# Peptides against a protein of PDB entry 5TUV, part 195

Target 1, 107 residues: chain A of PDB entry 5TUV
Amino acid sequence: KEVIDRLRYLKAEIEDLELKERELDQQKLWLQQSIKNVMDDSINNRFSYVTHEDICNCFNGDTLLAIQAPSGTQLEVPIPEMGQNGQKKYQINLKSHSGPIHVLLIN
Target 2, 107 residues: chain B of PDB entry 5TUV
Amino acid sequence: AQECQNLEVERQRRLERIKQKQSQLQELILQQIAFKNLVQRNRHAEQQASRPPPPNSVIHLPFIIVNTSKKTVIDCSISNDKFEYLFNFDNTFEIHDDIEVLKRMGM

## One batch from the design tools (peptide; made by RFdiffusion4, then SolubleMPNN)

Design b2_p28_3_s4 (from b2_p28_3, 13 letters changed)
Fold by OpenDDE base, seed 5:
Parts: C-alpha cells; structure tokens; sequence
Structure b2_p28_3_s4 (fold): chain B 107 residues (1-107), chain C 107 residues (1-107), chain A 28 residues (1-28)
C-alpha cells in the first residue's frame, strides 16, 4: 500500500514538473524573441556597439582579437597538441558558410 | 520498489532541469537589460559629442573577444574569401562572448 | 574525449575538443 501510494504521488508530481518545464520553455522562447526584436530595432541597432576603450578596460594589458562573423559560423578549438617543434599548438579555427569573417586586433 | 526508485530519479532529473532553465531565463533577462543599458549609454554619449564615433573605433554587436597575453605570438591564415580563419597561438587564450564583455563593462 | 558544442549569444557555434578545453578557454 505504501509503495503504491508513493508511486501515485511521484507520477503526479512528475506530471506537474512536466508542465512547469514546458512553461519555462515557452518563457525562454518568448524572451529570446523579445531580445531579438530589441536588438533588431533600427535605433537600437545603431547604438549596439562597444568601443575599443571598453574592451581594453575589460582586458587591460592583453592582446585582443575582436571577431565578427555571420550567424552559423563555427569556431573550433581543438585539444592542444604538440607541434613538430615540440611546442604546444593552441589553435582557433573559424569557418563561415554564409559570409566573410571580420577580425580586429586590439592591443 | 524498483519502479519507485526509477521515478524518484526521474523526478530529481526534472527538478534539476527546471532549475537550470530558471537560471538560463534569469541570464537572458540580464542580457536584455545589459543591452538596453549599452544602447542608452551610447545614445547619450553621441548626443554629448554631437557625432557618432569613428567607424574603426567601435565594435558592433554581435562579436566575440579572444584575449591572450601580450607576449603571445599569433599567426593567422585567412582564406581568399575570408570565410575561413586559422589562428595559431604559442600560448593559451580565452574566449569571451559579447554578453560577458557587457557584464565586465558593468552594463 | 567527446567534443563539446555550444551555441553562443553571438550566433556562433563553438566546438571544443573536450569539456576540459571548453572550461579552460571559454569564459561564460
């Protein structure tokens, strides 16, 4: 009897959790669309930028690459491996399928 | 008994997913706020300056930042159409989304 | 080790050689 009651309780709770999860999924979708709409607004888009100073202030003293690439661009970071000279290779591979990639060097 | 245990595991899994989704939702809200703040800042700044910033002085969203030591040697190979980039670093680096940069900026 | 794929806010798809690589190089 106790096991049966526990099973019934758990099943009911799981059903409630399913509803909650779906609600959150819908909210996420809505919010993502909202963000997209805000960013795509002509006025907002005009002012959707950071300055070199902004970036430098965030990463003082570092060499910085700013990468602007079309949506869907793949950025691959392979596991570092030893090169022929015995030095580890740290690598980034960028591959776009829809347009050119733009990279800025910031010191 | 085994079925009860299975349902309890499922219940816990769903609870964790819900928690994660709630966290993601909060992050999206913060992203939206940060973006709006960025836009407002830039609008105000341009109004005060009575002109937009020079094109080469700003980085338009979306973007990513790769930062590395100023001592790091970076080699870059670019395809003719600029659809493919290969970066080689002689040391480690970090990758940051634009949202993370906005966070560091205090937006 | 299994590659880790993450969709970024910038619309890019990040592909790391491993979870360890992702955690080392990517800052959320």
Amino acid sequence: as target 1 above (107 residues)
Amino acid sequence: as target 2 above (107 residues)
Amino acid sequence: MEKVTIESSSGLTFIFGSKETMEKYFVF
Scores: peptide ipSAE 0.540, ipTM 0.883, DockQ to the pose 0.823
Fold by OpenDDE base, seed 1:
Structure b2_p28_3_s4 (fold): chain B 107 residues (1-107), chain C 107 residues (1-107), chain A 28 residues (1-28)
Amino acid sequence: as target 1 above (107 residues)
Amino acid sequence: as target 2 above (107 residues)
Amino acid sequence: MEKVTIESSSGLTFIFGSKETMEKYFVF
């Protein structure tokens, strides 16, 4: 009797949580689309950039590669493997489907 | 009862996921604000300069920053159309999304 | 090991060979 009541209570609560979680999922998708739309706006797109100074201010004396790539570009980092020379291979593979990739070396 | 315990575990799992999703939504909102601030900054700067920045002085979104040691040797192979890049590093590196860069910029 | 895929809000897709690789190289 008590167990049955507890079960019913928990099941009802879980059902409410399921609905809330789905709501949050939808809100996330909406917000992501909103951000995309804002970034794709012609005026916003014109001013959607950072400067070399901005990057240098964010990172100290290390070597920096700035990779500007269009939306949809795939960046792959494979598991480092040992090369023939005994050195681990650290790689980044970039593939774009919609436009060229621009790479800048900073410092 | 065992069934009650199972449901309580599930309830807790769902609550944690909901909390995480709520946090992610807040992050997306902040990203949108950061982007708007970036656009406003650049727009104002160009108005003051009465000209756009030099093409090679800015990095357009979306972009990533690859950070590595000054001692790291970087080799790159580029396709003729610049749609594909292969980077080889002799040491480890860090990848930073443009969002994180904007955060570091204080946007 | 299972590959980890991360989608950026800007539309870039990051694919890491493993979770360990992702945690090591990617700064969120």
Scores: peptide ipSAE 0.488, ipTM 0.872, DockQ to the pose 0.888
Fold by OpenDDE base, seed 2:
Order: sequence, then structure tokens, then C-alpha cells
Structure b2_p28_3_s4 (fold): chain B 107 residues (1-107), chain C 107 residues (1-107), chain A 28 residues (1-28)
Amino acid sequence: as target 1 above (107 residues)
Amino acid sequence: as target 2 above (107 residues)
Amino acid sequence: MEKVTIESSSGLTFIFGSKETMEKYFVF
């Protein structure tokens, strides 16, 4: 009897959790659309930028690359492997399918 | 008993997923706030300066940042149409999303 | 080793050679 009652309780709770999860999924979609709308606004788009100083302040002393690429661009980071000279190869491969990629070097 | 255990495991799994989704939702909210703050900052700055920033001095969203040591040697191969980039680093690097950059900026 | 794919806020699809690689190189 206790087991049966526990089963009923758990099943009911899981059902409630499923509803909650779906609710969160919908909220996420709504918020994502909201963000998209805000970013696509002409005025907001005009001012949607950071400066070189902004970036440099975040990464003091580092070499920085800013990459701007079309949506759907693939950025691949393979597992570092030993090169022929015994050095590990650290790589980034970018592949765009819809437009050119723009890269800025920030010093 | 085994069925109860299975449901309890499922319950816990769902609770964890919900927690993760709640966290992700919070992050999206913060993203929206950060973006709005960025836009406001830039609007105010341009109003004060009575001019837009130089075109090559800013990085328009969306973007990603790759940072590495100033000592890191970076080699880049670019396709003719600029659809493909191959970066070779002689040391490790980090990749940062624009949202993470905005966070570091204190937006 | 299984590749890990992540969609970024920038609209890019990140493909890492492994989870370890992802955690090492990508800062969330």
C-alpha cells in the first residue's frame, strides 16, 4: 500500500514537472524572440557595438581576435595533436556557407 | 520498490533539468539587460561626442573573441572568397561569446 | 572521441573535438 501510494505520488509529481518544463521552454522561446526583436530594431542595431577599448579592458595584455561571421558559420576546434615538429597544433577552422567572414586583430 | 526507485531517479533528473532551464532563462534575461545597457551607453556617448565612433574602432554585434597570450604566434589562412579561415596557434587560446564579453564589461 | 556541438549566441555552430576541448577553449 505504501509503495502504491508512493508510486501515485511520484507519477503525479513527474507530470507536474513535465508541465513546468514545458512552461520554461515556452518562456525561453518567448524571451529569445524578444531579444531578437530588440536587437533587430533599427536604433538598437545602430548602437549594438563594443569598442576596442572595451575588449582590451576585458583581456588585458592578450592578443585578441574579433570574429564576425554569418549565422550558420561553423567554428571547429579540433583536439590538439602533435605536429611533425613535436609541437601541439592548436587550430580554429571557420567555415561559412552564406557570406564572408570578417576578422579583426585587436592590440 | 524498483519502480519507485526508477521514478525517483526520473523525478530527480527532471528537477535538475528544470533547474538548468531556470538558470538559462535567467542568463537570457541578463543578456537582454546587458544589451539594453550597451545600447544606452553608446547612445549617450555619441550624443555627448556629437558624432559616431570611427568605423574601424568598434565591433558590431554579434561577434566572438579569441584571446591568447601576447607571445602566441598566430598563422591565418584565408580562402579566396573569405568563406573559410584556418587559424594556427603555437599555444592554447580561449573563445568568448559576445554575451560573456558584455558581462565582463559590466553591462 | 565524440565531438561536441554548441550553438553560440552569435549564431555560430561550435564544433569541438571533445568535451574536454570544449571546456578548455570555450568560456561560457
Scores: peptide ipSAE 0.533, ipTM 0.880, DockQ to the pose 0.827
Fold by OpenDDE base, seed 3:
Structure b2_p28_3_s4 (fold): chain B 107 residues (1-107), chain C 107 residues (1-107), chain A 28 residues (1-28)
Amino acid sequence: as target 1 above (107 residues)
Amino acid sequence: as target 2 above (107 residues)
Amino acid sequence: MEKVTIESSSGLTFIFGSKETMEKYFVF
C-alpha cells in the first residue's frame, strides 16, 4: 500500500484506539465506585470477613500473619541485604500515622 | 517512511495499554463478584448458626496476609503505641491482599 | 534501584525496595 494510504490508515486506527482507551478508563472509574458503594453498605460491611479456617485452607502448612491497619499505613519491604552472619535479612516495616496496627498470628 | 514507523510504534503501545486496562477491568469485576459471594456465604452461615461469630474468630476486611514457611523464624518489634512494627524473617515470604485471598478461597 | 510504591485494596501503601522485590514478594 502507498505510504500516504498507510499513514491515513494508521492515524485513523490510532484515533479509534484513543477512544477505546478513554472508554476503558471511564469503565474502570465507574466500576471502582460501584465496588466502593457495595463495600461501604452497612449490611455488606457487617458480613465482610473471613475465618481463620478460610485463611489456613488457602495456605496449608505455612506460618500466617494477618495484618489489619488503618488506611494510609505504609508497608515497606526493603531489598534483602546480607547480614553479618552471611544470611540475608528479610524485613517488613509497618508504619501507621493514624492509629494502631493489629497483627494476628494465625497458627 | 519514518513517520509511518513512528505511528506503528505508537499503535502498538496503545494496543498494549488497552490490553492491560482490559485485564484490570476484568480483575475488578472478579473482585466485586468475590466480595458479593463472601457476603452471601457469611449471611447464610450466621443464619444457620443463629448468631454472629465471635469477634476474635474472624478477620474483617480489609486485611493483608503474610505467609512464610513453617520453618521460618520471625522476630517482631512493636512500638508502645503499636504504630510501628518491624518484622525480621530468616527466609523469604509472600504478601497477599484480601482480594487475592478471596480468589484462593474460591469466592 | 528505584523504589516501587503501590496502593493496596486494603488501603495500605506498599513500598518495595525495587520492582524485582515487588514482583518476588507481592502476589496480585
Scores: peptide ipSAE 0.552, ipTM 0.884, DockQ to the pose 0.776

Design b2_p28_4_s1 (from b2_p28_4, 13 letters changed)
Fold by OpenDDE base, seed 1:
Structure b2_p28_4_s1 (fold): chain B 107 residues (1-107), chain C 107 residues (1-107), chain A 28 residues (1-28)
Amino acid sequence: as target 1 above (107 residues)
Amino acid sequence: as target 2 above (107 residues)
Amino acid sequence: ESFPKIHISKYNPLGFKVIDELEKKLKE
C-alpha cells in the first residue's frame, strides 16, 4: 500500500537525517576548537586587534565606546525600566572572571 | 494515516535543525576567515611601519562596541576587584560585537 | 524611548556571554 511504502521511506530518511545531524554537530565542535586554536596562537593573538580608525569607519556620528574583555565575559543588558527618579534605566553590566576589562573612548 | 503525518512532521523538524546547523557552520567558517584576514592585515601594517601600534590605540579581541548619542551621559562604576563594570546611560544605546565589526570592515 | 539594540552573534565561540534578559532577546 502507498501509505505503508511512505512510512518505510520516511523512517529510512529520518535515520539518514539523524546521521547527518550528528555529523554536523561533530563538525561544529571541530570548527569551534579550530577557531580557539587559531586565536590562541601567539602570533595570531599578537595581531588580533582593530584600530580606532577601523571603528570610526564602521560607525559615524555617535559616541563610541570600545570594551575589551576576556573571552567569556558576561554581558547583561537589562530591559529598561522606570527608575526611582522617574527615568528609564539604560544599563550594561559586565562581569569578567579571568582578567581586566578595558574601556576606550573612540570618539 | 496518523503515523505517516507524525513522521512527516518529525522529518521536517529535523530538516530545519539541519539547515540551522549548516548556517551556523558557515558563520563559523566566515569568522575564522575574517580573523585570519585581520591578522594578516595587521602584520603587514606593522611591518610597513616597522613598529607596533602605540598603546591604547588598538582594541584587542574580543570586544564590543557601544554606540550612543553624543548627548548621552555615560556613567561607569567599577567594582573593587575591577572585574565588574556597570555602565549607566541616560538614553538608549546599541551594542555591536567584534564579529559584526569585522564584517563591516570587509574582513 | 526605545530599547537598546544588541547586535551580538549567536555563534561567537570566544565572545562575550550574554546572560539573562538579553539572552531572551537574542534568541528571538
Scores: peptide ipSAE 0.554, ipTM 0.908, DockQ to the pose 0.685
Fold by OpenDDE base, seed 5:
Structure b2_p28_4_s1 (fold): chain B 107 residues (1-107), chain C 107 residues (1-107), chain A 28 residues (1-28)
Amino acid sequence: as target 1 above (107 residues)
Amino acid sequence: as target 2 above (107 residues)
Amino acid sequence: ESFPKIHISKYNPLGFKVIDELEKKLKE
């Protein structure tokens, strides 16, 4: 009795949740496309930057590298392993597919 | 009984995914707002200065920030076409995306 | 998600040359 009713209720609720999840997925796609369109606009693109001062104000003054790369660039940070000299390897690998990468030393 | 428990687990799983997706949507909205605010700020600043900033004084989106100690030795290798970069550090580092920077800037 | 959708993947780059100018700046 109660088990059958609970099963029916849960199945109905799960179906409603599936609909809600699909709705959210569509909203995400729409919003992502909207952001892309806004960023790709010629005027917005011209003014889509931060300054050295902006970056310096965000951090406490350690060595700061700014790496500008196209969207979709591959970033690899291997797990630190011991090198030949006995020192751990800390590494960043970048691979772009759509344009050059630009690096700036901030401080 | 067991089927009821299985469905309850599935329901909870879906609810958690929905919550995560809702949070992601909110973040995307905030990103779009932050970007628009950045563009507006820069447009106003350039109007006040009556000139654009020097090319090497700004970092164009999209970008990432690498933060490490001032004592860290950094080696950088680049491909001929600048599509591939290899960074070697003798110590740990932190990576921050442009979204986090905009948040820290209060955009 | 970020403005730059950078994909974290395994990749071993080849054909690199050392950027002396950048290294000099980083060592200063």
Scores: peptide ipSAE 0.026, ipTM 0.837, DockQ to the pose 0.037
Fold by OpenDDE base, seed 3:
Structure b2_p28_4_s1 (fold): chain B 107 residues (1-107), chain C 107 residues (1-107), chain A 28 residues (1-28)
Amino acid sequence: as target 1 above (107 residues)
Amino acid sequence: as target 2 above (107 residues)
Amino acid sequence: ESFPKIHISKYNPLGFKVIDELEKKLKE
């Protein structure tokens, strides 16, 4: 029957898609590890920086804070809520577990 | 048939996931290329200058950029070990990661 | 409109770790 043939076709295609998805997952893991290896290389790590000029060229006119921290540093931005004085609270919370955080005022 | 329709829905879901994963892989590749370009640029620049940049003149990866109005009042509380930071703003802000900055730099 | 705008890559293997509250926002 035509329906049976369609079912067989769909099942076979889904099986192929499952294999493709697993392949992509493995490629992702490989690429992520590759990026880590490249950035952890002593020479690459030494030159993995941007300048004040770079930042100023990317942004215009406002106050710019540059926050450098170890990989995996936790970033929290709470949903603004009304404070006791009727003003909304805007906050950034940072927590590092492996090293100090550095803050630079760019502009 | 209902079974055929169910499998077609599943097929479509898998196709969408695969598309998303392919896009993610492409993004990771571009990130790696951008990083390598950054390193190459900085190596060349330091060779021409015959010295490294001053310590506080560069921002090492990983970093984020906080952009806010010049009128925004910013308060910061820091732990003794500099592992924890709490920023308070009297107005809204924007956060941009290093990947976006590299893109804006044309890396 | 008054909410902070966060432009963090979803696929940065060495970047900052956004806490779950923000992850939920970014996924929405």
Scores: peptide ipSAE 0.542, ipTM 0.907, DockQ to the pose 0.657
Fold by OpenDDE base, seed 2:
Structure b2_p28_4_s1 (fold): chain B 107 residues (1-107), chain C 107 residues (1-107), chain A 28 residues (1-28)
Amino acid sequence: as target 1 above (107 residues)
Amino acid sequence: as target 2 above (107 residues)
Amino acid sequence: ESFPKIHISKYNPLGFKVIDELEKKLKE
């Protein structure tokens, strides 16, 4: 029957999709590790930077802060709430666990 | 049949996840390429200049860029932990990660 | 409206870890 045949087909396809998804998951993990290895390489790490000029070319007309921190540094931007003085609180909270945070004023 | 419909929904759900994962893999590949291009650029530039850039003239990865109005007052406080930073702004801001910067740079 | 705009990649394995409210927004 048509319905039965469709069910069999769908089940088989879903099984194939499960395999495909697992394959993609493994590829992701491999690629992520590859990226880490490349960036952790001493030579690559030495040259893993952008310049002030690079940043200025990407942005214009505003105050630009560059914040460099170790990988995995926690970034929190709370929803602005009213302060005691009636001013909304715009905040950035950073928490590093493996090294110092460096802040540069670009312009 | 209801069972057929359920399986079709599941199939579609899996297809969407696979599509998303494929897109993520492509993004990761591009990130790695961009990073390698950045490193190559910097190595070449330093070779031509016969010197490394000044330490405070570059921003090492990973980093974020905070963009805000020139009128915005920024206050930064560091906890006694030294690993915790709090930025206070009297107005809103935008945050951009290093990946976006590299894209804007054409890496 | 006046909320900060955050442009952080969902797929940055070595980047900052966005937490809480931002994490939810980035997953959208």
Scores: peptide ipSAE 0.545, ipTM 0.906, DockQ to the pose 0.629

Design b2_p28_4_s2 (from b2_p28_4, 15 letters changed)
Fold by OpenDDE base, seed 4:
Structure b2_p28_4_s2 (fold): chain B 107 residues (1-107), chain C 107 residues (1-107), chain A 28 residues (1-28)
Amino acid sequence: as target 1 above (107 residues)
Amino acid sequence: as target 2 above (107 residues)
Amino acid sequence: ESFPKIHLSKFSPLGFKVIDELEKKLLE
């Protein structure tokens, strides 16, 4: 019957799509690792920086903090809640596992 | 009939996920290109200057930029090994990663 | 007051680090 044929067709297509999705997942992992490898290269690492001027050209007006941290550093920004003093808490928590964190005031 | 409809919904879900994953892959490719362009720019600049930039004039990847009002009071608690940081703000802020900066730079 | 605005890539393989000069000022 036509319905049975449609079912078979759809099932076969879904299997093909599942394979395609897995392929894309693997490609994503490969690209992510490729980026890491490129950035960890000694020569590339030496030149992997932006200047103070670069940042100033991208942002203007307010106070700018540049925070440099090792790859894999944990960043936590809690949802602002009222503290015991009745003031909202705005926080950034950073935790590195492989090295120190550095901070630069841009503006 | 109902089974066909269920499979068609599943098919559509997979197609949408595949589309999203393809877009994400393109983003990763662009990130890698941007990084390579950054490295090339910096290498050329240092060759012309015949010296590396001053240490506090550059920000090494990876980094984030915190943007807040000039009136915002910022406090920081740092661990002895500088592996943990707690930033306290008396007002809201914005965070931008290095990828966004590279995009704004036209890399 | 508004919530912090966070503009981070969900697909970046990168982590983060902090700088000394501002650290000194903030701890004073």
Scores: peptide ipSAE 0.380, ipTM 0.889, DockQ to the pose 0.290; fails the geometry check
Fold by OpenDDE base, seed 1:
Order: structure tokens, then C-alpha cells, then sequence
Structure b2_p28_4_s2 (fold): chain B 107 residues (1-107), chain C 107 residues (1-107), chain A 28 residues (1-28)
């Protein structure tokens, strides 16, 4: 009957969707690795930078800090909480494991 | 019946995941394109200038941009191992990654 | 709004590693 036919149809469609999802997962992994390879290339790495002008064109009216760090550097931004002195804690915590962190004041 | 409804819910869930994964793939593709465009721009610029940019005039990827009010007081402390940084702000801030910057640059 | 605004991609394989509360926010 209609219910049985609908069940069969849905099961078949779900199976197809499972295949599609796995395909997308594999494509994601491939693309991620591709990006890594491209960025790790010596020539590309040499030219993988932006200028102060680039940043200033993207932002205005604020103090801008540029923080460059090795890939995989840990970034923590805790939820602002009231400190013991009555001041809310606005913090950025950075932890690198493979190299130095470089900070530039843009403006 | 109930089984049919359960499968329809599962079907919809899978469709949504697939949609999300497709969007993620598109984003990764755009990231790679943006990076390649950045590299090409910089190579051309250095060729025209016949020299590389000064060491402290550029920001190498990966990086983040922190923007805050001009009135915000920023303190930075560095750990003993030189790999950990703590930034303290007396007011809120915004963080933008290099991907967003490249997008704003039109890469 | 007193909370920091975070504009980070969760899909980049080469960026910073988001941890703790920030990670939770990005996954929302």
C-alpha cells in the first residue's frame, strides 16, 4: 500500500543521501589538504602577506592590532567577567607551539 | 505511520547536513582562490617595485586582526617561554581572521 | 554589547586553533 511504498522510497533515498554525504566528506578532506599544500609551497609562502594599507582599507576608526602566529596557535577569548577590581576582563590568550608570535600596531 | 515520519525526519536532517557541507566546500574553494590571488598580487607588486617590502611593513598569514576603540587601553604580557601572550583590554574588541580580511580586500 | 565580537572561520585548516568558550561560540 501507500505507506509501504513510501517507506521503501524513503529508505532508498536515505541510502543515496548517505553516499552523497560521504562523497562530500572526502572532497572536504581533499580540498583541505590541497590548501595546505598550496600555502606551504615555498613561493606561495614567501608572498602570503597583506600590507598595512590592506588592513586600513578594510577597517577604519579603531585601534588595529595585527597578530601573526604559526598555524595551529591556540586562541582563547574568555567570556568577560567582573574582576576583583570591579573591571570586566576583556582578554585574548594566545599559545603558540611551533614559533614566535608577532604583533603589529596598524594605527 | 510513525516509522514513515521517523524516516522523513532523518531524510530532512541528512539533507540539511549535506547542504551545510556543500556550503563549507564552497567556502574552502573561495579561500584557496583568494589566497592564490593574494600571492599573485604580491608577486606583481614586488616585481614592479624591484624589491621586497620592508620586514615590518607586512603581515604574514595566518593572522588575526583585533580592532577596538581608540580609547581602549591595551596591555600585553608575554610568558616566560615567549610562546604565550596575554592581551588585556579595558573595553570590548572585535577579532577578524585573515580569511575575512582577504574577502574584504576583494581577493 | 560588552562581549567581544568574533569573526573567525571554523572551516579554515590553517588558521588559529579556537579553544574553550570561544570554540563553543563559533560552533553555535
Amino acid sequence: as target 1 above (107 residues)
Amino acid sequence: as target 2 above (107 residues)
Amino acid sequence: ESFPKIHLSKFSPLGFKVIDELEKKLLE
Scores: peptide ipSAE 0.393, ipTM 0.899, DockQ to the pose 0.677
Fold by OpenDDE base, seed 2:
Structure b2_p28_4_s2 (fold): chain B 107 residues (1-107), chain C 107 residues (1-107), chain A 28 residues (1-28)
Amino acid sequence: as target 1 above (107 residues)
Amino acid sequence: as target 2 above (107 residues)
Amino acid sequence: ESFPKIHLSKFSPLGFKVIDELEKKLLE
C-alpha cells in the first residue's frame, strides 16, 4: 500500500513537473521573441552600441579586437592543432550570410 | 520497489532541468534589461553631446571581443566568395560576447 | 591550458551561432 501510494504520488508530481517545464519553455520562447523585437526596433537599434572606452574598461593589458557581425553569423574556433611548420594553429572562423563583418582594433 | 526508485530518479532529473531553465530565463531577462539600459545610456549621452559618436568609435551589437597577448601576431584573411573571415593567431586567445561585456559594464 | 577560452552565452537570441567543437562545449 505504501509503495502503491508513493508511485501514484510520484507519477502525479512528474506530470506537474512536465507541465512546469513546458511552461518555462514557452516563457523562454516569448522572451526571446521579445528581445528580438526590442533589438530590431529602429530607435533601439540606433543606440545599440558600446564605445571603445566601454571595452577598455572591461579589459586590461591585452590586444583587443572587436568583431561586429550580423545576427546569426557563424563562429568556429577549431581545436588547436600542430601546423606543418611546427606551430599550433589558433584560429577563429567567421561566416556571415546577411552582411559585412566589421573589425576594430581596440588596443 | 524498483519502479518507485526509477520514478524518483526521473523526478529529480526533471527538477534539475526546471532549475536550469529557470536560470536561463532569468539570464534572458537580465539581458533584456541590460540592453534597455544601454540604449537609455546612449540616448542620454548623445542628447547631452548634441551629436552622435564618431562611426569608428562605437561597436554595434551583436559583437564579440577577442583578447590576446600584446605579443600575439594576428593575421586576417577575407573571402568574398563565402563571406568568410579567417583570423590566425600565433598564440591562444579569449572570446567574450556582448552579453558578458554588458554585464561587466554594469548594465 | 593552451586552448582558447570562450565566454559565450548559448542563450543569446541574436548573437553569433557557435558551430562544431565550440558548439559541443557550449551545449553540454
Scores: peptide ipSAE 0.405, ipTM 0.898, DockQ to the pose 0.656
Fold by OpenDDE base, seed 3:
Structure b2_p28_4_s2 (fold): chain B 107 residues (1-107), chain C 107 residues (1-107), chain A 28 residues (1-28)
Amino acid sequence: as target 1 above (107 residues)
Amino acid sequence: as target 2 above (107 residues)
Amino acid sequence: ESFPKIHLSKFSPLGFKVIDELEKKLLE
């Protein structure tokens, strides 16, 4: 009797948790679409940038490359492997399908 | 009973997933707020200056920042249409997205 | 320690699309 009651209680709670999880999934989709709409707005898009000073304030001392590309640009970073000269190869591959990529050397 | 234990494990698993989803939603909310703050800052700055910044002085979203040692040699191969980029480094590097930059800026 | 360190959000709706080996690592 006690085991049966516990099972019924747990099943009911799991059902409630499942509903909560689905609610959160829908909220995520809604919020993601909201962000897209806000960023695609003509006024917001015009002012969606950072400056060289902003970047320099965030990072110190090293070489900084800023790479601007259209949304959805493909980014690939292969696992470093030994090259023919015995040196490890460190690479970044970028592929855009909707527009050109722009690169700026910050410092 | 074994069935009761199985349901308790499932209950705990669902609770953890819900916690993760809630955290993800909070991050998205903060991203949206940070973006709106960035836009507001830039609009105000341009109003005060009475002109937009020079085209090559700003970095438009979305972007990534590549950070590497000043001793690192960087080679870049670009396609004719500038849609494809291949970067070669003789040493390791770090990549940071625009979201992290906005966080570091305090947006 | 020699591997590149990548700090990308998995939940950004308008970010870069991670592919291949990087995608596998981010999904883990």
Scores: peptide ipSAE 0.401, ipTM 0.898, DockQ to the pose 0.671

